Peptides against a protein of PDB entry 7UQJ. Designs and how they scored, part 45

Target 1, 160 residues: chain A of PDB entry 7UQJ
Amino acid sequence: PELYQNFNITPPRGVLFHGPPGTGKTLMARALAASCSSDERKITFFMRKGADILSKWVGEAERQLRLLFEEAKKHQPSIIFFDEIDGLAPVRSSKQEQIHASIVSTLLALMDGMDNRGQVIVIGATNRPDAVDPALRRPGRFDREFYFPLPDVKARFKIL

## One batch from the design tools (peptide; aimed at target 1 K56 V58 G59)

Design b2_p16_1_s3 (made by RFdiffusion4, then SolubleMPNN; its pose is not in this set)
Fold by OpenDDE base, seed 2:
Order: structure tokens, then sequence, then C-alpha cells
Structure b2_p16_1_s3 (fold): chain B 160 residues (1-160), chain C 160 residues (1-160), chain D 160 residues (1-160), chain A 16 residues (1-16)
């Protein structure tokens, strides 16, 4: 939020960080959460792993998402970071259709229900942006996408 | 490479990066792979995810580890980075005992078989160092451990 | 320190991290400081912001730099991290010539005066490597430069 | 609670 404010960025409701493994998506999200916490304005950082939401909360994943968003709203300004969001919201055509569809629908509703004035930013990280339900990538949801390139061989050589 | 020379740290064969999710373990490993490749000395970076080795290569994980270490030796100087190494080498007391024990034993043998003069460094990243088999944390293996703290509030304020 | 030994990288006295804002320069420096601290060898991490040294210590910036390097030497192995070093060491041709020239000269002398065996590493971070005095970028000073690429320009514009 | 605990444990491990 503050990095976004400092850069005069209107906080998106959702930002998708995508790129190969180990490109710093999760690190950037934490750095953003850090950089958004001034001495005057502490930002609460919520982190969940997509696969953990599905595996740990079979039948309660929707409730856990609701509680997460409520807690984030209660502790605003806040960031919700979903690591491996492709594990949480797979493309609807995948074989686990019904349970995933309900979880995705709940996440969509929660993102749509965030008041634009809410100091809650949602960051999703994935190695596979094409494995994320396209409905999440629409305006008002994860409408901003950030590619984390590999430190290319040249960036490696310039980092070297 | 240089930061470790300055501190007169003898090269471990293996380094364990541990700390909470999104503390930059994978990014550090890549930055180290980058920082180790001068214009004169290109370092080959191999990256594997622990869970992917187990899931994709059921019954071949040992062979894939051997091939990875052979390729790393062929392309030395090189770094092998295992992300989520707690997924590859869980503590032997965990319920999936037999298949994991064989994979862990292969990884131990590969790390022990690295000539100390070999230009191959192994980095393991985990959120749960206590979930990594203690045999991997012994001298000559992952004998160095690096804690990646959360950018604490002070680190946030000092990063800002 | 160790990873740099492993890759046979001769320890630079100084490392310049450069790249656009929010690319993880400061975070990498902290992660390096963390990664340089083993259970057996704790590394002391000193962090200063370039603009803060100039603004807070008008007329004492040189003394504060000397004290910082003395403290770092006393607490070795140590890392000195300068965030926004372009604020501390602007190119000598910039209009604030005299005071900046003295501070830059002091920093140069401090980096030159570090015994190559000293367990003190200096990391400078900047968004503008071309705004850093070229004298700092010479061998024996910030003789290694690390480019932190943007998460893609579109990522920056959507983070912005 | 668990996140606060993980932060507090991470902070304690820094202070140690």
Amino acid sequence: as target 1 above (160 residues)
Amino acid sequence: as target 1 above (160 residues)
Amino acid sequence: as target 1 above (160 residues)
Amino acid sequence: AERTRLRDEAQRRREE
C-alpha cells in the first residue's frame, strides 16, 4: 500500500506476481508489505499458500477465505498474499471441478466485495499464470500482473 | 562467492537456507548463483523443487538426483538449489518412511561423494529446518545453515 | 562470506547493488547479512541511508562515516550497507560540489584503508548507478556491481 | 496467533 502510495499507485484490489520459481515473487510481496509499513502506518501482512488452503481446510476453505479477508479488513491497511495461487484457484476445466469452483467463486466474491477504498491489497504469486482461473485475472480482481523474470543470464552476469 | 571469502568461511558442500516463507531463500540462491558468475567464471545454476522430485519421478527420484549431480559436476562451477528440501528429505520418522529413506540415502551419498575440491555447491531451502533429516545437516553435507528472518519491523523500517 | 569462497570469488571491499526501486536490493543486502551469520559466526549488520547521512549529519557526515567503519571493524565480521548510496556519493560534477566531494573522499579513503583481510564488506544500493561517483566503482572499492532487474516494466507500471 | 508467534519466534531468533 505505501510503496503503491509512494509511487502514486492506486492500490489494485489484486496483483498477480508470476514468473519462474525463485524469481522473488514472495520476497517482493514481503518487501512491499515492509515498504508499506512506515513508522506512522504499519501494514498487516497475511500470507497463505494456495495448496495449504485446499488441503488443510477440506470443506472449510470458503470459510477460511472469508475469515482471512475479514481479518485483513479488521487490520487494515493490510496485504493478503497468496503464494502458489494456482493451487488455490486452478482453471475451472480441471478435474476437481465442483469444490474448486466453489472456492474460486468465494475468492471472486471476496475480491469483488472489497470496497475500492479499503486498505486491503491482495497479491497472488504463481509460477503458472495460465493455471490461474481467468475470472481472477479480470478488472477488479487480479487486474495487475507482474512478471518476475529469471535473473537472465545477462542479469546474472551483471549481478556478477 | 566473495562475501564468503571475505569472512574466511571455508566452502561448505551444502548450505541450508531456512526461514519463514517469502524471506528470499530462493532469490538469494539465484543471486548467489548470479554473484558467483563473473565474466571470467560462469556458474551453472540447477534448480529443483523437493516435492516435484518426489511427485514427478516416483521410483526414479534416486536416478534423477544422480543425473542432477552428474550434470552439475559436468557443468562446474555449478550450484544445485533444492527449493522446499523438507519435501524431498523429510525426517525419517515421518509416516512415508521407506521411499523417503531411499531418496535421503541417495542424497547423502551424492553429497558425501562430492570431492571437497569440486566446484559444486548444494543449497537447500526450507521453511522448516526441523523437518529436514538431521543426517543432511551434518558436516560434509548441509553443514552450514543460514537463517532468513522475516524482514522484521526494524528491517522494514531500515529497508524504508 | 562462504558462498563467495566456494565460488572462488575474491572478496570485494564493496558491492554495488543497482536497479530500479523495489527490485529487492536492500532485501538482498539483509539476506546476505543473515546468510553470512552462521551459528558459529555472527555477522554484524550496519545499515545507513545515504540521504540520512547527508541530512542528519550536516558537517559531521565524515566523522559519522569514520565511526561507522571503526564500529564495523570492531564488530567484524561485519557488513556495512548503504541504501540509496547515490544520495551519499553523487557524481563529483553535480552542483553540490564541495561538501559532497569531502564525503566521497572520506568514503573512498575508508574503503581504501580497509585491509583486504578485514572481515568488513560494504554494500551500496542505488536506483541510479550512473549517479554514483565513478571513483567508488573502481577496483578495491565498489568493484562489483549487481543489477537487480525490474520485475518487468509492466510489473513496475502496475505496481506503480 | 500462529503468525504472530512465527514473527515473535523469528524476532527472538534474531535477538539471540
Scores: peptide ipSAE 0.000, ipTM 0.245, DockQ to the pose 0.060
OpenDDE base, seeds 1, 3, 4, 5: peptide ipSAE 0.000, 0.000, 0.000, 0.000; ipTM 0.219, 0.223, 0.169, 0.216; seeds 1, 3, 4 fail the geometry check

Design b2_p16_1_s4 (made by RFdiffusion4, then SolubleMPNN; its pose is not in this set)
Fold by OpenDDE base, seed 2:
Order: C-alpha cells, then structure tokens, then sequence
Structure b2_p16_1_s4 (fold): chain B 160 residues (1-160), chain C 160 residues (1-160), chain D 160 residues (1-160), chain A 16 residues (1-16)
C-alpha cells in the first residue's frame, strides 16, 4: 500500500511478479511490505506458498483463503504474498480436479471482493506466468505483472 | 568469490544460505554466479530445487546428482545452487525412507570428492538450517553458513 | 569476503551498486554483510544514507566519515554500506558548495587510506551512477560497479 | 519489537 502511495500510485489489488527462479520476486514482495511499514504505519505481511495451500489445506483451502483475506483486512494496511502462485491457481485444463477449480474460483471472488479503498495488496510470484489462470491476470485482480529478469551477468560481476 | 577474498577466508566447497523465506538466498546465489562470471572468466551456474530432485528423479536422484557434479566440473569455474536443500537432504530421522538416506549419502560423497583446488562451489539454500542433515554441515561440505536475516525495517527504509 | 576468494577475485575496496530504485541494492548489501558473517567470523555491518550524512552532519560530516571508517577498522571484518551515495558524493560541478567537495575529498582519502589487506569493504548504492563523482569510481575506490536492472519497466509501471 | 514481530510472524507462518 504505502510503496504505491509514496509514489502517488494507486495500489493494484493484485500484482504478479514473474521471472526466472532466484530473481528476487519473494524478496521484492518482502521489501515492499517493510518499506510500506513506517514507524507510524505498520504493514502486516502475509506469506503463503501456492503448493502448500493445495497440499496442507486439502478440503479446507477455500476456507483458509477466506480466513487469510479476512485477517489481512483486519490487519490493514497489509500485503498478501503468494509464492509459487502457479501451484495454487494453475491454468484451467480439462485435467484439473474440481477442487482446483473451486480454489481458483474462491481466489477470484476474494480478489474481486476487495474494496478498492482497502489497504490490502495481493502479490503473486511465479517462474511461469503462463501457468497462472488467465482469469487471475485480468483487471481488478493480478492486473499488474512484474518481470524480474535475471540480474544480468554484468550486474553480478560487479558484486564479486 | 571476491567477498571471501576480501576477508582472507578460504573458499568453502559448500556454503549454506539460511534465513526466513524471501531474504534473498536464491538471489544472492545467482548474484554470486554472475558476479564471478567476468568477460574473461565465465562462471557456469547450475540451479536445482531440493524438492524437484526428490519428486522428479525418484530412483535416479543419485545418478542425476552425480551427473550434475560432473557437468559442473566440466564447466568449471561453476556454482551448483540447491534451493530448498532441506527438501533434498532432511535430517536423518528413523521415519525417513531409505531413498532419502541414499540421496544424502550420495551428496556427502560428491561434496567430499570435490578437489579443494576445483573451481566448483556448492551453495545450499534453506529456511530451516536445523532441517538439513548435520552431516552436510561438517567441514569440507557446507562448512560455511550464511544467515540471511529479514531485511530489517531499517534496511527496507533504506531501499525506499 | 570469502565469496570473492572462492572465485579468486581480488577484494575491491569499494563496490558501487547501481540501478533503478527498488532493484534490491540495499538488500543485496545487507545480504552480503550477513553472508560474510559466519559463526566463527562475524562481519560488522555499518549502514549510512548519503542524504543523512549531508543533512544530519552539517559541519561534522567529514569527522563522522572518519569515525565511521575507524569504527569499521576496529570492528573488522566489516562492511560500510552507503545508501543513496549520489546524495553524499555527487559529481563535482562548479555549482557544488565547498562543503560537498570537502566531504567527497574526505571519502576519497578514506578509500585510498584503506590498507588493501584491511578487512573493510565499502559498498555504495545509487539509482544514478552518473551522479556519483567519477573520482570515486576509479581503481582502488568504487572500482567495481553492479547494475541492478529493474524488474522490467512493465513491473515498475505496475507497482507504480 | 517489529523485528521480533516479523520473526514471530515468519515463525508462525512456518508453524502453520
């Protein structure tokens, strides 16, 4: 929230961070959370792995997502970061179990149900943006995408 | 490479990056690889996820680890980065399948078999160093550990 | 320190991290400091903002820089990180107040006065490497530069 | 306090 406000930019409801593994997607999301956390205005940072939501919350994943969004709203300003969101919301294929379709539908509804005035930002990170359901990449959801390029060879040689 | 030379510290064969998720462990490992890759001296960077080695290479994980180390030696100077190494080499418990014990034993042998003059560095990243087999944390293996703290609030205010 | 030694790269006295804001320059500097801090060898990390040195230490900035370098030497191995170093050491223009020229000259002398065997690394971060005095970018000072690319322009415009 | 809270949140996120 505040990173956007500090730059006078309206916070997207959702931002997709994408790029090769180890490009700093998760790190940037964490940097956003605590950079928005001033002494006067603490940002609460919620982090979940997409694969963990599917594996740990089998049968309750929808409820856990709802609780996560409610908790984020209660602790606003807040950031919800989904690491490996392609694991949570894969592209709808005919091979997807109804369970995955329901979880994705719940996430879509939660993204749509966020008040534009709410101080809750959702960040998804993936190595494969094309593996994320296009419905999540629409305006009002993850409508903003961030390509994290590999730090170029030239950048790395200057650290070492 | 150079960060170690400045402090006159001998290169470990293996380095364990540990700290909370999203502290930049994978990003640092990548930054190391490319920083060591000057126009005159390209570093080859090999990246593997610990969970992917266990899940994708069931029954061939040992062979794939051997091939990875051989390829790294052929393309020296090189870095092998294991992301989520706690997934690849968890602490040996009485509940661990023989397969995990064999993979860990193979990794131990590969770490021990590296020539001290070899231009191959192994980096493991984990959020839970205590979940990594202590045998991997011994001298000559992952004998050096790097704590990636959360960028403190003070650090983030200095990025923003 | 050791990260440089492993790749047989000589320690720079100074490293310049440059790239657009929010590319992880400060975060990388902190990760370097924490990574160089083993259980056996703690690295002391000193962090200062360039603008803070000019604004908070008006009339004493030179003395504060000297004290910082002395403290870093006393607590070696150590890293001094200057965030927004373009605020501390702007390009010498005919419009620069004598105060800025004196601070830059002090920093140059401190960088030159570091023993090449000293376990003190200086890292400067900037969004504008061209705003940094070229005298600081010479061999034996900030002789190594690190470009932190934006996560693609599309990313920033979607935060922004 | 906030460093402790972020550690405690990251620890709670590991315990959940």
Amino acid sequence: as target 1 above (160 residues)
Amino acid sequence: as target 1 above (160 residues)
Amino acid sequence: as target 1 above (160 residues)
Amino acid sequence: AERTKLRDEAQREREE
Scores: peptide ipSAE 0.000, ipTM 0.250, DockQ to the pose 0.070
OpenDDE base, seeds 1, 3, 4, 5: peptide ipSAE 0.000, 0.000, 0.000, 0.000; ipTM 0.319, 0.202, 0.174, 0.211; seeds 1, 3, 4 fail the geometry check

Design b2_p16_2 (made by RFdiffusion4)
Pose (drawn by RFdiffusion4):
Structure b2_p16_2 (pose): chain A 160 residues (1-160), chain B 160 residues (1-160), chain C 160 residues (1-160), chain P 16 residues (1-16)
Amino acid sequence: as target 1 above (160 residues)
Amino acid sequence: as target 1 above (160 residues)
Amino acid sequence: as target 1 above (160 residues)
Amino acid sequence: PPPLPVAPTLEREHPP
């Protein structure tokens, strides 16, 4: 941590996995979760699938998001993987419902808001990156964007 | 206050930060929240978002807004910051649930009934200005609209 | 009434001020209430809003509307003004609440219960006219309309 | 591509 405090830099803590289906996005997230449970320093893995937080009560989805990010603050070495994040956080439109834009606005305020979110890495895997809200694709929340392509010749050889 | 009585004008008590993502809105609100807590006279910073207002009960979200504005009047030199305010206050629509139009109506009434001396300042950052209700964006509610643009060369040089 | 009842032209049961925001609709009702700064038993003015009637309970909103109308009948020549009548009377649908729908179901029955010798006039204001419920715009209700547009050049000169 | 999830209709209760 002194190497990052040597400068006045904060580490990148957000990655958006994107590419065609079957290219290794969830596999890479699974390998990262299996590696986080065997290095004997507790990196807590939080798995979230799509719109797992959707509820029929008003304000319970934003409450579940706030609880997920808070429980991530309780154990500092924690990771949040959002599988199929284009279903949880679509581009905010006036035509669709307010539960969607309200979830996106809560996710924006919880990733880079007024309060610091802690040592929480946030990973989102998507097949449709342009269905993710563009305010979620900037540094401070999903700094990096890993494009997982269809494998080339050498990569297919290695996979096989 | 005599300058604001000599000319028959009321000081603006509302600001709407708007601009592209990552341009300085939450940063300015964080710098103003740190400047509220340093000097010989104290300004109280009230931070809010859509998750700690929206409730599942009838008449509880508007009661939380009223408690916020009454508590800010109690600690009279005050700032209220609503981040991602288009999620808290969308454009009123009959094709939406009544809780969002009821929040916008309660917010319009509480802003039209403030101290009328510049004691409670209300600051909101929407990232998108068209999504916020046009009744909130008129002078009397959010008087000033600060456009935080993408930086030009001298501004990029200063930021770097 | 000695003059206007000679010709049998009935005064309106419901007059609707509608227009863009900041066009002076609340000023006209405030100026008519300062024309109620006159002696008693003539042009009693009631200033209500789309809020401060609707409550947590199930009967106080309709009971309070029926009482407001009864106090309006008690002082015979009287005016009831509903500022932000889309807050009190939104569109009834299947995303609508039950308390607002019953407020509309009582306001309609109270406007049809008002007699033909027109001594109570109900003026209502809105910035979004096609967001008030369609039933109050039917004949025998809010049927005469006043459009308040943005000012032209001479009007802006007088305002300045 | 598959369609986006449909959100449930939100509900509110009356306080006791």

Design b2_p16_2_s1 (made by RFdiffusion4, then SolubleMPNN; from b2_p16_2, 5 letters changed)
Fold by OpenDDE base, seed 2:
Structure b2_p16_2_s1 (fold): chain B 160 residues (1-160), chain C 160 residues (1-160), chain D 160 residues (1-160), chain A 16 residues (1-16)
Amino acid sequence: as target 1 above (160 residues)
Amino acid sequence: as target 1 above (160 residues)
Amino acid sequence: as target 1 above (160 residues)
Amino acid sequence: MPPLPVPPKLEVEYPP
C-alpha cells in the first residue's frame, strides 16, 4: 500500500518507461526507488538488462526471471527494473519465435502471478515501446506508460 | 606523483565506484580524467565494460586485460576504467568457477604487478559492490570505495 | 533544407560525436533531434548500437544497415544515431579484417548513396575517434566532428 | 584456412 500511495497511483503491476535513450528512464526508475525509500522502509531495487537475460541458455533465462521475482517478493517493498525490455520481449518476429516466446510467456506468467497487494513494482524501460510484445502492455502487466521526452537542449546546456 | 597530487589522495592502485546505475559513476571517472588533464599532461583514458571482456574466448579475456594494462602503462599518466566490473569479476559462484577464476586471477595479478609509483589509476564501477570478488577490494587493489548516492529527485526535476 | 537550416550548418551526411563516455553524446544527438522537431515537422529518430549490429550473422548486419537507411529515408526528416560506432567500424586490425570490412564497406556505400539533398542526418558517437575507420571520417561521410568535453566536475556537483 | 570464428552463436543448447 505505502509504495503505491507515494506514487499517488493505483498499484500498477508494471510501468513502462519509454522514450529515447539518455532521457533518464533508468535514472527516473532509481529516483522513484529513492523517493519511496524515504519513509521508514528501504525499498529493494533489482535491475536487469533485457539482453543479459536472453544471453543465458534456454531455460536458464526463465529460471533467472523466476528467481528475480521470488527475490523481489522476499524483499518487499521492491522495484524490479528491466532496462531495454524490448531486448527481453521483442514483438514476435517469425525467425525468433520459439526462444523468445518462452521467455515472454514466463514474464507474463510472473507478472500475472503477482498479487495486486504485493509491494513489488515492475518497471520496464525501452527505447521502442512498439517493439515490446503487446501482451506485456495489457492491463495487469505494463498497463501504465510514461513517455520520457528529450530534455530541452537549453536545460542541458545549463547542466554542462 | 602528479596525478595523485591532483586528487589530494594517497596513490590508490584502484578505486571502486559503487552505487546505483545512472548515479554518474562513469561520468565522474571521466570528470576525474579531465580535471587531471588540465595540467601540462594529457591523461589517457581507457574504458572497458566487464561483460565485453568476458564475452571473449577463454584466454582471450586474459590477453585483452594484459594488453590493456600494458597500453595504459605505455601511455602514462593514464586511467583504466572498468564499467560494470561485477560482470568481469563476479563473486565465485559454484557454477561459473573456472572461467571467472582465471580472469579474476589475471586482473588481481595485473593490479598487484603495478608499481605504486606508476601513474596508472584503475577505476572500477559497479552497481553491486557485494557482487565484486572480495579479493579485488583488498589493500593495493580497489582499496578505496566511493559511493555514488542517487541524485535528489528535486535536483533532477530542476534539470528536466 | 530545413533540417540543415536549423543546424546553421552545411548539410553534413554524417557528424561524429566523440568524447569520453557519459559526456552526453547520445543525449546531445537526441536534443538535436528535439530542437529540429520544434518546427512543423516531427523528426524521426533512429538509434542503433554498433555492437548490436555486429552481433548479427555475417550479411544480416549489412541487411540491417540497409533497412535502417531505407526506413530513415522513408521517414524524412530523420536522424540515424549510431551509438558506439567504433564497435561497428573498428579500424582494420589484422585479425578481424574480413567481417568488419564488409560492414564498413556497406556503411560507406549507404552514406555515399545518400543524396546531399536528403533530410537524413547520420550521427555516429564514439569514445575512440581514432578507433573509427578513417574511411568513415572522409568528406561526404562523418566529415564533421564534435568533441564532447567532460562536464566540469563543479557543474556535476551542482546537479547532485 | 581455419574457419573464421563464427561470432558466438547464442548456442541455445537445449539440454538433451
Scores: peptide ipSAE 0.000, ipTM 0.184, DockQ to the pose 0.063
OpenDDE base, seeds 1, 3, 4, 5: peptide ipSAE 0.005, 0.000, 0.000, 0.000; ipTM 0.372, 0.214, 0.157, 0.360; seeds 1, 3, 4, 5 fail the geometry check

Design b2_p16_2_s2 (made by RFdiffusion4, then SolubleMPNN; from b2_p16_2, 7 letters changed)
Fold by OpenDDE base, seed 5:
Structure b2_p16_2_s2 (fold): chain B 160 residues (1-160), chain C 160 residues (1-160), chain D 160 residues (1-160), chain A 16 residues (1-16)
Amino acid sequence: as target 1 above (160 residues)
Amino acid sequence: as target 1 above (160 residues)
Amino acid sequence: as target 1 above (160 residues)
Amino acid sequence: MAPLPKAPQVEVEYPP
């Protein structure tokens, strides 16, 4: 976030971290939140799991998303990190995933409703970027994607 | 810690965590210390920053290193985590870094003096492995190295 | 891996990594798998998400767990990492979570059926250890727990 | 009910 401010770069509204599980996506999001917090500007880091929003809040998941975005807006600058965003925003066309269509639509609306002036960055992490609704991967939403490769087996061999 | 037991692999005396900043080296060291502690055997986790040892202890840095290793030996099993070890152990050949030559020599001696029976692991974390004195990266010291990759620089450029 | 060797500690069959989200649990599990593999002995690292086992394998989740444990046993030494194990093994007493009771029972049986001679470690990661069925947290299962604290803002100040 | 073993807190002993 701070780097974006210093460069007059409009911070991306949404960033998709994708790659094999345990490639450090969550760690990176935290480290980014960490590194983007200075003594002068603390960034508020909000974290939610996609599956937790669905499972904890049967019938309230949409309201909880709205509250999350409002809280993030209130505590600007902020990062909303959705770990396992594929659990929150499954591809709309899947019959089994239709149960989540309303939550996906709410997330889309919340991302679209983030004023360009909002110092709120949304980071979604997924092991399956193709399981994320393509509507979330459009400009103005998760329009930036970052691949977290498996630590190369050779880097693994230097760790091994 | 656990899997090395089954293999009769002599645990490395020293492990170098290297990789770009924010890749979770410190977090990993802490989590390793956590994971190595059980209810039956608490591992004492000592953490020092290379720069802090130099800055806080002008003229006493060597003594503080000795005390740290003695304390770690006293509280076995233990992990000594040097965050930013490149700040403690700069490459000897640099004229500006000659001020630290005695500290590096002390650290070398302390690592060499760890009995193979000592349940003390030294983890050094650095963002600049090539800034660490090669003498520290020799067998019996930081003889294992772990690369913490940046999430793909393209990912960083797409975030950034 | 290393510290456990020196202690003749029978590697726990199951380890629960718990702590706030993005505290590096998944990264730790991977780094443990990496650090526990050597050139002489590659550790096979299996990773599953709790929610993925439930969602992908409606009616086959139990079979997939069995296959996972068999494959892990076949590829010894191995680590099975369950990311978000709270999504796989919710507390049995919850009426809403009773849908998963059979999967929890299968996981319990698979953990109990791991021969003491099996070089299979099961690591469960959760943000909510109290959401994991207490039966999984018993001796012979996830009998070791590791807390991944949020880097205290003060520890962050000591790391910064 | 025996108290569940507390997760070993890594006592990060910061030097006094």
Scores: peptide ipSAE 0.007, ipTM 0.219, DockQ to the pose 0.042
OpenDDE base, seeds 1, 2, 3, 4: peptide ipSAE 0.000, 0.000, 0.000, 0.000; ipTM 0.331, 0.200, 0.216, 0.177; seeds 2, 4 fail the geometry check

Design b2_p16_2_s3 (made by RFdiffusion4, then SolubleMPNN; from b2_p16_2, 7 letters changed)
Fold by OpenDDE base, seed 1:
Structure b2_p16_2_s3 (fold): chain B 160 residues (1-160), chain C 160 residues (1-160), chain D 160 residues (1-160), chain A 16 residues (1-16)
Amino acid sequence: as target 1 above (160 residues)
Amino acid sequence: as target 1 above (160 residues)
Amino acid sequence: as target 1 above (160 residues)
Amino acid sequence: MPPLPKAPKVETVYPP
């Protein structure tokens, strides 16, 4: 928020962290949350796993998403981190269309409904950005993408 | 393997990485695999997610585990990394006993059947070590536990 | 040590982890220490912060370093991890010369005095390798350097 | 607010 205000950059509503598993996406999200926390300004960090929202809340996933966004709004400045967001909003496959479609629609609406003045940042992490519904990757949603490359193998070899 | 042979240390059959989510457990497992790879000796890194083995292979999970361990043995030295191992071998709750019991039993047997001379290390990562079946946390299995604390806030500030 | 013996590589007396902050240097050092611990052979992990050695032990820093190395030698195999080693051994700037010079000299002597047979590995982590006294980066000291790349810079810039 | 993750007490988790 203030970082973006100081740079006169429109704060991203959503940021997609993508890259191979174990590239530190979740670690980075936590580090960003921590680094944006000053002694004067604590950022509230909400972490959810996409698959957990689906599996724990069969039929309640939409409501849980709404509650999460309301809670994040109430506790501004805040970061909502979706780990494995591809598990929450998979590409519509023919066999699971309806339940996923409603959750995707709800997440889209929640991201679209975030006022630009809101100090809520949404970070989605996935190992498969192409498995995330393209509608989530549009401007005003997860419109910023960050690739997390594998840490250079050469850097790893020198540790041994 | 050779690390442990040189040290006259019995190579751990299994290592449990546990700690809060996004503490870099998966990153660490990859970095360990990479660090143990030299130009002359590549370590084969097998990554599986516990929940994926259950969900993708309903009724085949046991066979997939056997195949994974055989492949890891064939490609020694190797690391088998189970991300979210609590999803593969949850604590036996009364309502999900049978399917999980067979998978747990298979994983236990595979870990017990690893020859001490085998250059196969199994790493399990979880955010909830207490959600992993205690039978997996016994000597000769995941008998080593590594706690991944939250990265120091000061380390985070320099990421920004 | 024995890892290096098996590879016919001289065990590094010191390894410098360098790279942007929050790239997992400290996490990596801990996980390496952990992974090298077996049931039969626990590696003793000593962690110190460079700035803490200077700030907590004004006038005693040399003694504390000596004690640390003696304790690490006593508890072999061991890893001494210096987080923010640039805080312990900064490049000699004109205004801080004498106190830092003695500490640097002591650390150099301690690293030089480590017998090649000693199972003590020293890991220094810094975000600023060029802020570390070049004398520490010579063969027989921190002669192995590991760069921890940023998870893709493009990822960070879009979060800023 | 979930407390800022307190500076990890370097609990030297010795492997048990």
Scores: peptide ipSAE 0.000, ipTM 0.327, DockQ to the pose 0.062
OpenDDE base, seeds 2, 3, 4, 5: peptide ipSAE 0.000, 0.000, 0.000, 0.000; ipTM 0.201, 0.331, 0.166, 0.186; seeds 3, 4, 5 fail the geometry check

Design b2_p16_2_s4 (made by RFdiffusion4, then SolubleMPNN; from b2_p16_2, 5 letters changed)
Fold by OpenDDE base, seed 1:
Structure b2_p16_2_s4 (fold): chain B 160 residues (1-160), chain C 160 residues (1-160), chain D 160 residues (1-160), chain A 16 residues (1-16)
Amino acid sequence: as target 1 above (160 residues)
Amino acid sequence: as target 1 above (160 residues)
Amino acid sequence: as target 1 above (160 residues)
Amino acid sequence: MPPLPKAPKLETEYPP
């Protein structure tokens, strides 16, 4: 929040962190949440994992997503971080997974339904941005994307 | 790496990185692999995800583990990094999953079969070290454990 | 640590972690410290911040550095981590800061005075490696450097 | 169970 305020940047509704696994996407999201948390304004950080929402909440995943967004809204300012969002919202072209299609549709609706005045930021992290449904990557959703490159091999040398 | 040399610490065959999600376990493993790679000696970094080995290789997971360890041995010095190792090797007390028991047994055998002279390090990362089979946490396997605490709030601020 | 042993790498006296803020330098240092700590040999991790040593210890900063190194030596194996080392050791070419020059000289002397047999590693982290006195980056001091790259520029643009 | 290696107490604060 404070970062966006200081830069006159309107906070995105959704930010996609993408890059090879282990590039610190999750860490960055946590660090962002922590940095935006002042003594006066604690940012509530909600973390979910895409695969967990699918596997643990079979049949209730939509409700759990709704509850997550409601909780985030109640605890503003807040960040909803989806780790492995490609696990939650695979590309719709995979005809085989009606369950995923419904969850994706719910997530889309929740992101679209976020009021611009809401101090709720959604961060998705993925190792496979191409496996994320393009509908999630549209303006008003995950319209901001951050590529986390592997630390360059040269950077690697001097830690040894 | 250099730290252990000065400390007369024998490098473990297996290292368990554990801690809250997004504490940089995967990043650390990559950075360690990266750090160990000089211009003259590239460390080969093999990364697998526990859940991926179970889900993608149903019926061949054991073979894929064997192949992974063989490849790591062929490409010494090497690191095998298992992300979410609790997904690959859940606690055996869960009576329900014979498939997991076999994969765990294979992983145990592979770790036990690693020659002490082998330049192969196995790193497991988990958010739930208690969900990892205690047999994997025995001497000669994942006998070294590293807790990744959440970066203190003060440390988080400067990452932005 | 253990990785370096297997690779016949001599541990540096000092390692410089550099790269843009938020690339996990501090996290990496902590994780390295954690990784070097076995059940039998706990590595003592000392953390200081360059600016804190200057601001909190005005007039005693040199003494505090000496005490820090003495404590690290007493509690071997140990890591001294300087976060924002550029705040402690600015480039000497800035004629204006006699206080910094003395602290830098003390740090140089302490690093030079570390016995090669000492199980004390110094890690400096900075976002501005060019702002670190080149004298600290010489062999026997921070002679190993690790660049923590930002996630690719494309990644940065969309968080802002 | 061997005690989880406690996170090294980051003595962040030397007492003044």
Scores: peptide ipSAE 0.000, ipTM 0.327, DockQ to the pose 0.048; fails the geometry check
OpenDDE base, seeds 2, 3, 4, 5: peptide ipSAE 0.000, 0.000, 0.000, 0.000; ipTM 0.192, 0.193, 0.166, 0.211; seeds 2, 3, 4, 5 fail the geometry check

